# Peptides against a protein of PDB entry 5ZK1, part 8

Target 1, 52 residues: chain A of PDB entry 5ZK1
Amino acid sequence: KREVRLMKNREAARECRRKKKEYVKCLENRVAVLENQNKTLIEELKALKDLY
Target 2, 52 residues: chain A of PDB entry 5ZK1 as posed
Amino acid sequence: KREVRLMKNREAARESRRKKKEYVKCLENRVAVLENQNKTLIEELKALKDLY

## One batch from the design tools (peptide; aimed at target 1 K19 K20 R30)

Design b2_p13_5_s3 (made by RFdiffusion4, then SolubleMPNN; from b2_p13_5, 5 letters changed)
Fold by OpenDDE base, seed 4:
Structure b2_p13_5_s3 (fold): chain B 52 residues (1-52), chain A 13 residues (1-13)
Amino acid sequence: as target 1 above (52 residues)
Amino acid sequence: IEELEKKIKELLE
């Protein structure tokens, strides 16, 4: 039936959008962690250079 | 990425 195909397509489209949103959120979280780690390492390297 | 690309293709057919 045409209606069952349209329902399955809508479900597949919702799931595709969900997976894309989860992937972007994982990347955003990884970027935020790496930016914070890099900031901390730069501050530690500065503090070490100011000590010598 | 590949699974999302596959699913986008399947939605455009």
Scores: peptide ipSAE 0.034, ipTM 0.559, DockQ to the pose 0.060
OpenDDE base, seeds 1, 2, 3, 5: peptide ipSAE 0.024, 0.024, 0.023, 0.023; ipTM 0.519, 0.550, 0.516, 0.525

Design b2_p13_5_s4 (made by RFdiffusion4, then SolubleMPNN; from b2_p13_5, 7 letters changed)
Fold by OpenDDE base, seed 2:
Structure b2_p13_5_s4 (fold): chain B 52 residues (1-52), chain A 13 residues (1-13)
Amino acid sequence: as target 1 above (52 residues)
Amino acid sequence: IEELEKKIEELKK
């Protein structure tokens, strides 16, 4: 009984770390896309302002 | 979260 519980706990902890890493990677990718979009929109707004 | 809660509940048995 005890050894099986310790094995399952180690597996649950590995899965928790995996899911956390995947979530952080998803957030990092979303931040990178939003930062690039925001940069492009700011450059377009500057170009529009310099025409008037 | 739910998958971890299930795994914790399986560890109590």
Scores: peptide ipSAE 0.038, ipTM 0.619, DockQ to the pose 0.044
OpenDDE base, seeds 1, 3, 4, 5: peptide ipSAE 0.025, 0.030, 0.029, 0.025; ipTM 0.544, 0.582, 0.565, 0.541

Design b2_p13_6 (made by RFdiffusion4)
Pose (drawn by RFdiffusion4):
Structure b2_p13_6 (pose): chain A 52 residues (1-52), chain P 13 residues (1-13)
Amino acid sequence: as target 2 above (52 residues)
Amino acid sequence: EVEEKLDELEEAL
């Protein structure tokens, strides 16, 4: 039973790594989205201030 | 989406 106890752990480590890396990609993607949103909002604020 | 992916990661760990 210990052999399977180790086998399930080995399998679990793979999925854990997959979720880790996927999560990091997700975080980087969210950063890029937030950066684009921030640039757009700042530019619009500059345009509205120039409107006065 | 980040919170959902974090929950999935915590379950996997």

Design b2_p13_6_s1 (made by RFdiffusion4, then SolubleMPNN; from b2_p13_6, 5 letters changed)
Fold by OpenDDE base, seed 1:
Structure b2_p13_6_s1 (fold): chain B 52 residues (1-52), chain A 13 residues (1-13)
Amino acid sequence: as target 1 above (52 residues)
Amino acid sequence: EVEKKLEELKKAE
């Protein structure tokens, strides 16, 4: 009984670390995309203002 | 859920 509980706890801890790593990677990618989109939109708005 | 968001990000690139 104790060994099975320790095994399940180790599996749950591995899965928790996996999910956290994937979530951080998703946030990092989302930040990079949003920063690039924001930069492009600022450059487009500048180019539009420089035409008038 | 996270896997779906990762797939949505790959389609937006």
Scores: peptide ipSAE 0.023, ipTM 0.523, DockQ to the pose 0.101
OpenDDE base, seeds 2, 3, 4, 5: peptide ipSAE 0.022, 0.023, 0.022, 0.023; ipTM 0.515, 0.526, 0.514, 0.516

Design b2_p13_6_s2 (made by RFdiffusion4, then SolubleMPNN; from b2_p13_6 with L6K D7K E11K)
Fold by OpenDDE base, seed 1:
Structure b2_p13_6_s2 (fold): chain B 52 residues (1-52), chain A 13 residues (1-13)
Amino acid sequence: as target 1 above (52 residues)
Amino acid sequence: EVEEKKKELEKAL
């Protein structure tokens, strides 16, 4: 009984670390996309203002 | 959940 509980706890801890790593990677990718989109929109707004 | 967030991000690129 104790060994099975320790095994299940180790599996749950591995899965928790996996999910956290994948979530951080999704956030890092989302930040990089949003930073690039924001940069492009600022450059487009600047180019539009420089035409008037 | 995390896999759905990956698919949402891949569609927005």
Scores: peptide ipSAE 0.028, ipTM 0.551, DockQ to the pose 0.105
OpenDDE base, seeds 2, 3, 4, 5: peptide ipSAE 0.027, 0.027, 0.026, 0.027; ipTM 0.540, 0.548, 0.531, 0.549

Design b2_p13_6_s3 (made by RFdiffusion4, then SolubleMPNN; from b2_p13_6, 7 letters changed)
Fold by OpenDDE base, seed 5:
Structure b2_p13_6_s3 (fold): chain B 52 residues (1-52), chain A 13 residues (1-13)
Amino acid sequence: as target 1 above (52 residues)
Amino acid sequence: EVEKAREELLKAE
């Protein structure tokens, strides 16, 4: 009985770490895309302000 | 939830 509970806890802890790693990777990719879009929009706004 | 958010991000690239 105790060993089965410890095994289930280890499995649950592995799954929690996997899900957290996938979530962080998704956030990192989203941040990189948003930072690139924001940089492009700032450069376009600068080019428009330098033209007028 | 996380898998759906990953699929939506992969479609937006």
Scores: peptide ipSAE 0.033, ipTM 0.558, DockQ to the pose 0.100
OpenDDE base, seeds 1, 2, 3, 4: peptide ipSAE 0.032, 0.031, 0.031, 0.030; ipTM 0.570, 0.570, 0.558, 0.550

Design b2_p13_6_s4 (made by RFdiffusion4, then SolubleMPNN; from b2_p13_6, 6 letters changed)
Fold by OpenDDE base, seed 1:
Formats: structure tokens, sequence, C-alpha cells
Structure b2_p13_6_s4 (fold): chain B 52 residues (1-52), chain A 13 residues (1-13)
């Protein structure tokens, strides 16, 4: 009984670490995309203002 | 949650 509980706890801890790593990677990618989109929109707004 | 965030990232690329 104890060995089975320790095995299940180790599996749950591995899965928790996996999900956390995937979540951080998706946040890092979302930040990079939003920073690039924001930069492009600022450059487009500047180019539009420099035409008038 | 993670899968929903992956989908929202793909929709923004």
Amino acid sequence: as target 1 above (52 residues)
Amino acid sequence: KVEEMKKKLEEAE
C-alpha cells in the first residue's frame, strides 16, 4: 500500500512539473508575439503620422 | 488551460 502511494505521488509530481514547463513556454511565446505585434503597430502608427 | 492558451497563440500568429 505505501509503495503504490509513493509511486502515484511521484507520477503526479512529474505531471505537475511537465504542465508548469508547458505553461511557462506558452506564456513566453505569447509575450514574444504580443511584443512583436506591439512594435509593428507602433512603427505603422509612426509611419502614418510622418505622412501628415 | 494550457491547450486553450496554445489555441489562442495560434490564432494570433
Scores: peptide ipSAE 0.037, ipTM 0.640, DockQ to the pose 0.107
OpenDDE base, seeds 2, 3, 4, 5: peptide ipSAE 0.036, 0.036, 0.035, 0.035; ipTM 0.628, 0.638, 0.628, 0.625

Design b2_p13_7 (made by RFdiffusion4; failed a check: a repeat of another design)
Pose (drawn by RFdiffusion4):
Structure b2_p13_7 (pose): chain A 52 residues (1-52), chain P 13 residues (1-13)
Amino acid sequence: as target 2 above (52 residues)
Amino acid sequence: DEELEEKLKELEE
């Protein structure tokens, strides 16, 4: 029973790593999106201020 | 952000 006890752990470590890398990629993607949104909003604020 | 929080909870589990 201990052999399977270790086998399931080995398998679980793979999925854990997959979720980890995927999560990091998700975070970076979110950062890039937030950067683009921020640049667009700032530019629009500059345009509206110049409107006055 | 809510989706990232859910994914983080799933990773921690």

Design b2_p13_7_s1 (made by RFdiffusion4, then SolubleMPNN; from b2_p13_7, 4 letters changed)
Fold by OpenDDE base, seed 5:
Structure b2_p13_7_s1 (fold): chain B 52 residues (1-52), chain A 13 residues (1-13)
Amino acid sequence: as target 1 above (52 residues)
Amino acid sequence: DKELEKKKKELEK
């Protein structure tokens, strides 16, 4: 039935958008963690260089 | 995405 195909297509499209949003959020969170870790390591390296 | 591929195959029947 055409209506069932349209319903399944709408559901698949919602799920694709959800999965894309979740993937982007996971990347954004990983970037934020890596940027924080990198900042901390640079600050630690600077503090060690300022001791010598 | 395995679920997306399943849904495509269901829409083609």
Scores: peptide ipSAE 0.056, ipTM 0.651, DockQ to the pose 0.070
OpenDDE base, seeds 1, 2, 3, 4: peptide ipSAE 0.034, 0.050, 0.054, 0.051; ipTM 0.541, 0.630, 0.644, 0.629

Design b2_p13_7_s2 (made by RFdiffusion4, then SolubleMPNN; from b2_p13_7, 4 letters changed)
Fold by OpenDDE base, seed 3:
Structure b2_p13_7_s2 (fold): chain B 52 residues (1-52), chain A 13 residues (1-13)
Amino acid sequence: as target 1 above (52 residues)
Amino acid sequence: LKELEEKKKELEK
């Protein structure tokens, strides 16, 4: 019983780390896209203001 | 979170 519980705990901990890594990667990709969109919109707004 | 809580409940049995 004890060794099986330790094995299942190690597996659950590996899966938790995997899911956390996937979630962080999804957030990093979303942040990079939003930062690029925001940068482009700020540059466009600046170019429009520099015309007046 | 849910699957970790389910696995915790399985390890307590």
Scores: peptide ipSAE 0.040, ipTM 0.612, DockQ to the pose 0.073
OpenDDE base, seeds 1, 2, 4, 5: peptide ipSAE 0.040, 0.033, 0.033, 0.030; ipTM 0.609, 0.569, 0.559, 0.545

Design b2_p13_7_s3 (made by RFdiffusion4, then SolubleMPNN; from b2_p13_7, 5 letters changed)
Fold by OpenDDE base, seed 1:
Structure b2_p13_7_s3 (fold): chain B 52 residues (1-52), chain A 13 residues (1-13)
Amino acid sequence: as target 1 above (52 residues)
Amino acid sequence: DEELRKKLEELLK
């Protein structure tokens, strides 16, 4: 029936949007961690350079 | 981040 196909398409579209939102959130968290790690490493390298 | 890139470029001079 046409109605069952439309229901399945709406469910698949909701699931696709959910997975995309979760993936973007994982990328945003990974970027924030890497930016903080890079900041710390740059500060450590600066402190080491200031000793010599 | 452009600020982190600038800090790294300054450290490498």
Scores: peptide ipSAE 0.026, ipTM 0.650, DockQ to the pose 0.024
OpenDDE base, seeds 2, 3, 4, 5: peptide ipSAE 0.026, 0.023, 0.025, 0.024; ipTM 0.651, 0.641, 0.651, 0.644

Design b2_p13_7_s4 (made by RFdiffusion4, then SolubleMPNN; from b2_p13_7 with E6K L8R)
Fold by OpenDDE base, seed 3:
Structure b2_p13_7_s4 (fold): chain B 52 residues (1-52), chain A 13 residues (1-13)
Amino acid sequence: as target 1 above (52 residues)
Amino acid sequence: DEELEKKRKELEE
């Protein structure tokens, strides 16, 4: 009984770390896309303001 | 993730 609980806890801890790593990677990709979009929008807004 | 939150609670006990 104890060994089976320790095995299940190790499996759950591996899966938790895997899901956390995937979630962080998804956030990093989303941040990179949003930062690039924000930069482009700021440059477009600057170019528009420089016309007036 | 519910499993991450369960693991955090288990470490705070």
Scores: peptide ipSAE 0.040, ipTM 0.598, DockQ to the pose 0.111
OpenDDE base, seeds 1, 2, 4, 5: peptide ipSAE 0.030, 0.034, 0.029, 0.032; ipTM 0.533, 0.558, 0.532, 0.544

Design b2_p13_8 (made by RFdiffusion4)
Pose (drawn by RFdiffusion4):
Structure b2_p13_8 (pose): chain A 52 residues (1-52), chain P 13 residues (1-13)
Amino acid sequence: as target 2 above (52 residues)
Amino acid sequence: ADEELEEKLEELE
């Protein structure tokens, strides 16, 4: 029973790593999106201020 | 999107 006890753990470590890399990627993607949104909003604010 | 990241973090933990 201990052998399977270790086998399930080995299998679980793979998925854990997959979810970890995927999560990091998700965070970086979110960062890039937030950067683009920030640049667009700032540029629009500059344009509206120049409108006065 | 932030709520989805929180859910994914809870599943990872």

Design b2_p13_8_s1 (made by RFdiffusion4, then SolubleMPNN; from b2_p13_8, 6 letters changed)
Fold by OpenDDE base, seed 3:
Structure b2_p13_8_s1 (fold): chain B 52 residues (1-52), chain A 13 residues (1-13)
Amino acid sequence: as target 1 above (52 residues)
Amino acid sequence: MEKELEKKKKELE
């Protein structure tokens, strides 16, 4: 009974770390896309303001 | 390191 509980705890801890790593990677990719889009929009807005 | 951790895990089983 103890060994089975320890095994299940180790498996749950591995799965928790895996899910956290995948979630962080998804956030990092989303941040990089949004930062690039924001930079482009700021540069376009600056170029438009420099025409007036 | 890894082999000693594996020994300690077996001693706690």
Scores: peptide ipSAE 0.037, ipTM 0.576, DockQ to the pose 0.023
OpenDDE base, seeds 1, 2, 4, 5: peptide ipSAE 0.025, 0.029, 0.026, 0.028; ipTM 0.507, 0.502, 0.501, 0.476

Design b2_p13_8_s2 (made by RFdiffusion4, then SolubleMPNN; from b2_p13_8, 5 letters changed)
Fold by OpenDDE base, seed 3:
Structure b2_p13_8_s2 (fold): chain B 52 residues (1-52), chain A 13 residues (1-13)
Amino acid sequence: as target 1 above (52 residues)
Amino acid sequence: MEKELEEKKKELE
């Protein structure tokens, strides 16, 4: 009984680490897209202000 | 002694 519990715990811990890594990667990609969009919008707003 | 330790390990499994 103990070895089966230890095996299931190791599998659950591997799956938890996998899900956490996928979630972090999704957040990192979303941050990179939002940072690039924000940079572009700031540059466009600066170019428009420098015309007046 | 060694047999009793092996039985006790099996009970804990």
Scores: peptide ipSAE 0.040, ipTM 0.511, DockQ to the pose 0.013
OpenDDE base, seeds 1, 2, 4, 5: peptide ipSAE 0.032, 0.027, 0.030, 0.033; ipTM 0.547, 0.511, 0.533, 0.550

Design b2_p13_8_s3 (made by RFdiffusion4, then SolubleMPNN; from b2_p13_8, 5 letters changed)
Fold by OpenDDE base, seed 2:
Structure b2_p13_8_s3 (fold): chain B 52 residues (1-52), chain A 13 residues (1-13)
Amino acid sequence: as target 1 above (52 residues)
Amino acid sequence: MDEELKKKEEELK
């Protein structure tokens, strides 16, 4: 009984660490896309202001 | 994350 519980807890802990890493990677990718979009929009707004 | 570990520990008792 105890050894089976310890094995399943180790598997659960590995899965929680995997899901955390995937979630962080998803957030990092989303931040990189939003930062690039925001940079492009700021450059476009600057180019429009420099025409007036 | 910690809630998923806690749930699995409760299922194993």
Scores: peptide ipSAE 0.062, ipTM 0.632, DockQ to the pose 0.067
OpenDDE base, seeds 1, 3, 4, 5: peptide ipSAE 0.034, 0.032, 0.034, 0.032; ipTM 0.515, 0.519, 0.496, 0.499

Design b2_p13_8_s4 (made by RFdiffusion4, then SolubleMPNN; from b2_p13_8, 5 letters changed)
Fold by OpenDDE base, seed 3:
Structure b2_p13_8_s4 (fold): chain B 52 residues (1-52), chain A 13 residues (1-13)
Amino acid sequence: as target 1 above (52 residues)
Amino acid sequence: EEEELKKKKEELE
């Protein structure tokens, strides 16, 4: 019984770390897209303001 | 994710 519980806990802890890494990667990709969009919009707004 | 580890502890008690 004890060894099986320790094995299952170790597997659950590995899966928890895996899903956390996947979630962080999804957030990092979303942040990179939003930062690029914001940069482009700021540059376009600057170019428009520099015309007037 | 700590919640999944917690649920797995509760299933093993």
Scores: peptide ipSAE 0.071, ipTM 0.681, DockQ to the pose 0.070
OpenDDE base, seeds 1, 2, 4, 5: peptide ipSAE 0.068, 0.040, 0.027, 0.032; ipTM 0.662, 0.614, 0.519, 0.563

## One batch from the design tools (peptide; aimed at target 1 Y23 R30 L34)

Design b2_p14_1 (made by RFdiffusion4)
Pose (drawn by RFdiffusion4):
Structure b2_p14_1 (pose): chain A 52 residues (1-52), chain P 14 residues (1-14)
Amino acid sequence: as target 2 above (52 residues)
Amino acid sequence: EIAELKKEIAELKE
């Protein structure tokens, strides 16, 4: 029974790593989206201020 | 929010 106890752990470590890298990629993606949104909002604010 | 996410990425990479 111990052998399977270790086998399930080995398998679980793979999925854990997959979820970890995937999560990191998700975070980076979110950062890039937020950067683009921020640049666009700032530029629009500059344009509206110049409108006065 | 970007700064918090960058800190979280750095912590996960460490």

Design b2_p14_1_s1 (made by RFdiffusion4, then SolubleMPNN; from b2_p14_1, 5 letters changed)
Fold by OpenDDE base, seed 1:
Structure b2_p14_1_s1 (fold): chain B 52 residues (1-52), chain A 14 residues (1-14)
Amino acid sequence: as target 1 above (52 residues)
Amino acid sequence: EIEKLKEEIKKLKE
């Protein structure tokens, strides 16, 4: 039936949008972790340079 | 690495 095909298409489109949002969130979390690690390493390197 | 990830995120938000 046409209605069952339209329902399955709406479900597939919702799942596609969900997976895209989850993948973006994973990448954003990875960026935030790496930016924080870089900030900490830069602060540690500055503290070491300020001792000489 | 970070810049490549930021550019990929940008393309995914378009």
Scores: peptide ipSAE 0.405, ipTM 0.864, DockQ to the pose 0.831
OpenDDE base, seeds 2, 3, 4, 5: peptide ipSAE 0.389, 0.404, 0.393, 0.394; ipTM 0.860, 0.864, 0.860, 0.863

Design b2_p14_1_s2 (made by RFdiffusion4, then SolubleMPNN; from b2_p14_1, 6 letters changed)
Fold by OpenDDE base, seed 3:
Structure b2_p14_1_s2 (fold): chain B 52 residues (1-52), chain A 14 residues (1-14)
Amino acid sequence: as target 1 above (52 residues)
Amino acid sequence: EIKKLKEEIKKLKA
């Protein structure tokens, strides 16, 4: 009885940590994409300003 | 957007 509850709690805690890690990775990837897009747009805006 | 995402990542890693 107690051991089965402890096993299920360990499994739930592993799954929670896995989901948290995947969510953090998704957010980090989104940040990296947006930072790269912003960098490109800033470089393009600089190149356009340097023409005038 | 980016600042909010960075703050959320920071809270999740703490």
Scores: peptide ipSAE 0.487, ipTM 0.888, DockQ to the pose 0.838
OpenDDE base, seeds 1, 2, 4, 5: peptide ipSAE 0.484, 0.472, 0.476, 0.482; ipTM 0.887, 0.885, 0.886, 0.888

Design b2_p14_1_s3 (made by RFdiffusion4, then SolubleMPNN; from b2_p14_1, 4 letters changed)
Fold by OpenDDE base, seed 3:
Structure b2_p14_1_s3 (fold): chain B 52 residues (1-52), chain A 14 residues (1-14)
Amino acid sequence: as target 1 above (52 residues)
Amino acid sequence: EIEELRKEIEELKK
């Protein structure tokens, strides 16, 4: 049936968009963690440089 | 690293 093919295509497109959104969220979380680590390391390096 | 991840995120948002 054409209707079943269209339903499966809509489901596949929803799943593709869901997976893409989850992957983007994973990358955004990784960036946020690395930015926070870099910020902490820069602050520690600044505190060390301000001591000498 | 961070810049490559930002670039990939931007490419995925198009």
Scores: peptide ipSAE 0.326, ipTM 0.843, DockQ to the pose 0.818
OpenDDE base, seeds 1, 2, 4, 5: peptide ipSAE 0.027, 0.026, 0.314, 0.320; ipTM 0.507, 0.497, 0.838, 0.845

Design b2_p14_1_s4 (made by RFdiffusion4, then SolubleMPNN; from b2_p14_1, 6 letters changed)
Fold by OpenDDE base, seed 1:
Structure b2_p14_1_s4 (fold): chain B 52 residues (1-52), chain A 14 residues (1-14)
Amino acid sequence: as target 1 above (52 residues)
Amino acid sequence: EIEKLREEIAKLKA
């Protein structure tokens, strides 16, 4: 009985850490996309201002 | 938006 509870707790802790890592990676990817979009828009706005 | 995401990532890495 004790060993089975310890095994299940170790599995649950591994799964929790996996899900947390995947969620952080999703947020980091979203930030990278938004930063690139903002950079492009700022460069386009600068190019437009440099024409006038 | 980006700053809120950075703050959430920081809280999750702590």
Scores: peptide ipSAE 0.380, ipTM 0.859, DockQ to the pose 0.850
OpenDDE base, seeds 2, 3, 4, 5: peptide ipSAE 0.356, 0.368, 0.352, 0.363; ipTM 0.852, 0.855, 0.851, 0.855

Design b2_p14_2_s1 (made by RFdiffusion4, then SolubleMPNN; its pose is not in this set)
Fold by OpenDDE base, seed 3:
Structure b2_p14_2_s1 (fold): chain B 52 residues (1-52), chain A 14 residues (1-14)
Amino acid sequence: as target 1 above (52 residues)
Amino acid sequence: PPPPAPPPLPAPPP
């Protein structure tokens, strides 16, 4: 009984670490995309304001 | 117990 509980805990801990790594990678990618889009939109808005 | 998994973020749009 103890060994089966320790095995299940090790599996759950591996899956938790995997999900956390995937979540952080998704967040980092989303931040990089939004920062680039925000920069482009600010540059476009500046160029439009410099024309009028 | 390990902390609850954070909610999945939506995948970036293609």
Scores: peptide ipSAE 0.032, ipTM 0.560, DockQ to the pose 0.036
OpenDDE base, seeds 1, 2, 4, 5: peptide ipSAE 0.028, 0.022, 0.025, 0.021; ipTM 0.556, 0.530, 0.551, 0.532

Design b2_p14_2_s2 (made by RFdiffusion4, then SolubleMPNN; its pose is not in this set)
Fold by OpenDDE base, seed 3:
Structure b2_p14_2_s2 (fold): chain B 52 residues (1-52), chain A 14 residues (1-14)
Amino acid sequence: as target 1 above (52 residues)
Amino acid sequence: PPPPPPPPLPPPPP
């Protein structure tokens, strides 16, 4: 009984660490995309202000 | 074209 509980806990802990790593990677990718989009929009707004 | 919207964030781990 104890060994099965310890095995299930180790599996749950591995899955929790996996999900956390995937979540952080998703946040990092989202930040990188938003930063690049923001930079592009700021550059486009500057280019438009230099035309008028 | 603008990059496709990023996939929805998974819910935070409990």
Scores: peptide ipSAE 0.025, ipTM 0.533, DockQ to the pose 0.373
OpenDDE base, seeds 1, 2, 4, 5: peptide ipSAE 0.024, 0.023, 0.024, 0.019; ipTM 0.518, 0.514, 0.523, 0.507

Design b2_p14_2_s3 (made by RFdiffusion4, then SolubleMPNN; its pose is not in this set)
Fold by OpenDDE base, seed 3:
Structure b2_p14_2_s3 (fold): chain B 52 residues (1-52), chain A 14 residues (1-14)
Amino acid sequence: as target 1 above (52 residues)
Amino acid sequence: SPPPAPPPLPAPPP
């Protein structure tokens, strides 16, 4: 009984760490895309304001 | 070309 509980806990802890790593990687990718989009939109807004 | 859409966020770990 104890060994099976410790095995299941180790598996659950591995899966939790995997999900956390994938979540952080997805956030990093989303931040990079949003920062690039934000930069482009600010540059476009500046160019439009410099024309009028 | 429009910049690529950001990837969908997975659900946070419990």
Scores: peptide ipSAE 0.087, ipTM 0.662, DockQ to the pose 0.444
OpenDDE base, seeds 1, 2, 4, 5: peptide ipSAE 0.070, 0.031, 0.074, 0.028; ipTM 0.637, 0.597, 0.628, 0.581

Design b2_p14_2_s4 (made by RFdiffusion4, then SolubleMPNN; its pose is not in this set)
Fold by OpenDDE base, seed 3:
Formats: structure tokens, sequence, C-alpha cells
Structure b2_p14_2_s4 (fold): chain B 52 residues (1-52), chain A 14 residues (1-14)
């Protein structure tokens, strides 16, 4: 009984660490995309204001 | 017990 509980806990802990790494990578990618989009939109707005 | 899983992020925009 104890060995089966320890095995299931090790599997659950591996899956929890995997999901956390995937979540952090998704945040990092989302931040990088939003920062690039924000930079482009600010540059486009600046270029548009310099024409008028 | 391990902490609860963080909420899923919204999908990337198209």
Amino acid sequence: as target 1 above (52 residues)
Amino acid sequence: PPPPAPPPLPPPPP
C-alpha cells in the first residue's frame, strides 16, 4: 500500500512540474508577442502623427 | 499536497 501511494505521488509531482513549465513558457511567449505588437503599434502611431 | 494548478492562460490572438 505505501509503495503504490509513493509511486502515484511521484507521477503527480512530475506532471505538476511539467504543467508549471508549460504555463511559464506560454506566459513568456505571450509577453514577447504583446511587447513586440505594442512596440509596432507605438511606432505606427508615431509615423502617422509625423505625417499630419 | 501539491499546490493547485494555476488557471489556464487565454489562447494567443489569431
Scores: peptide ipSAE 0.029, ipTM 0.525, DockQ to the pose 0.036
OpenDDE base, seeds 1, 2, 4, 5: peptide ipSAE 0.023, 0.024, 0.024, 0.023; ipTM 0.500, 0.511, 0.530, 0.515

Design b2_p14_3 (made by RFdiffusion4)
Pose (drawn by RFdiffusion4):
Structure b2_p14_3 (pose): chain A 52 residues (1-52), chain P 14 residues (1-14)
Amino acid sequence: as target 2 above (52 residues)
Amino acid sequence: EYIESLEKRISELE
């Protein structure tokens, strides 16, 4: 039973790594999205201030 | 540490 005990752990480590890299990719993507949103909002604020 | 740094960066951006 110990052999399977270790086999399931080996398998679980793979998925864990997959979720880890995927999560990091998600975080980076979120950063890029937030950077674009911030640049756009700032530019619009500059345009509205110049409107006065 | 790298994930925490990304999460802090997200908070700064929001």

Design b2_p14_3_s1 (made by RFdiffusion4, then SolubleMPNN; from b2_p14_3, 5 letters changed)
Fold by OpenDDE base, seed 3:
Structure b2_p14_3_s1 (fold): chain B 52 residues (1-52), chain A 14 residues (1-14)
Amino acid sequence: as target 1 above (52 residues)
Amino acid sequence: SYVEELEKRIEKLE
């Protein structure tokens, strides 16, 4: 009984770490895309401001 | 358990 509980807890801890790593990678990719979009929009806004 | 609470928090973020 104790060994089975320790095994299940170890499996759950591995899965939690896997999901966390995947989620962080998704956030890192989203941040990189949003930072690039924000940079482009800021450059476009500067170019528009320099026309007036 | 602490692991189950972390899993439930991650599942809400997926």
Scores: peptide ipSAE 0.060, ipTM 0.567, DockQ to the pose 0.060
OpenDDE base, seeds 1, 2, 4, 5: peptide ipSAE 0.032, 0.037, 0.034, 0.030; ipTM 0.579, 0.600, 0.586, 0.554

Design b2_p14_3_s2 (made by RFdiffusion4, then SolubleMPNN; from b2_p14_3, 8 letters changed)
Fold by OpenDDE base, seed 3:
Structure b2_p14_3_s2 (fold): chain B 52 residues (1-52), chain A 14 residues (1-14)
Amino acid sequence: as target 1 above (52 residues)
Amino acid sequence: SYVKKLEEKIKKLE
């Protein structure tokens, strides 16, 4: 019984670390996309202001 | 935490 509980705990801890790594990667990608979109919109707004 | 900083950054860019 103890060995099975330790095995299940090790498996759950591996899965928790995997999910955390995937969540961080998702947040990093979302930041990168939003920063790029914001940069493009600022450049477009600047180009429009430089026309008037 | 690093995660909290990313979440706060996303909330400012949305």
Scores: peptide ipSAE 0.591, ipTM 0.906, DockQ to the pose 0.879
OpenDDE base, seeds 1, 2, 4, 5: peptide ipSAE 0.587, 0.578, 0.589, 0.589; ipTM 0.907, 0.905, 0.907, 0.908

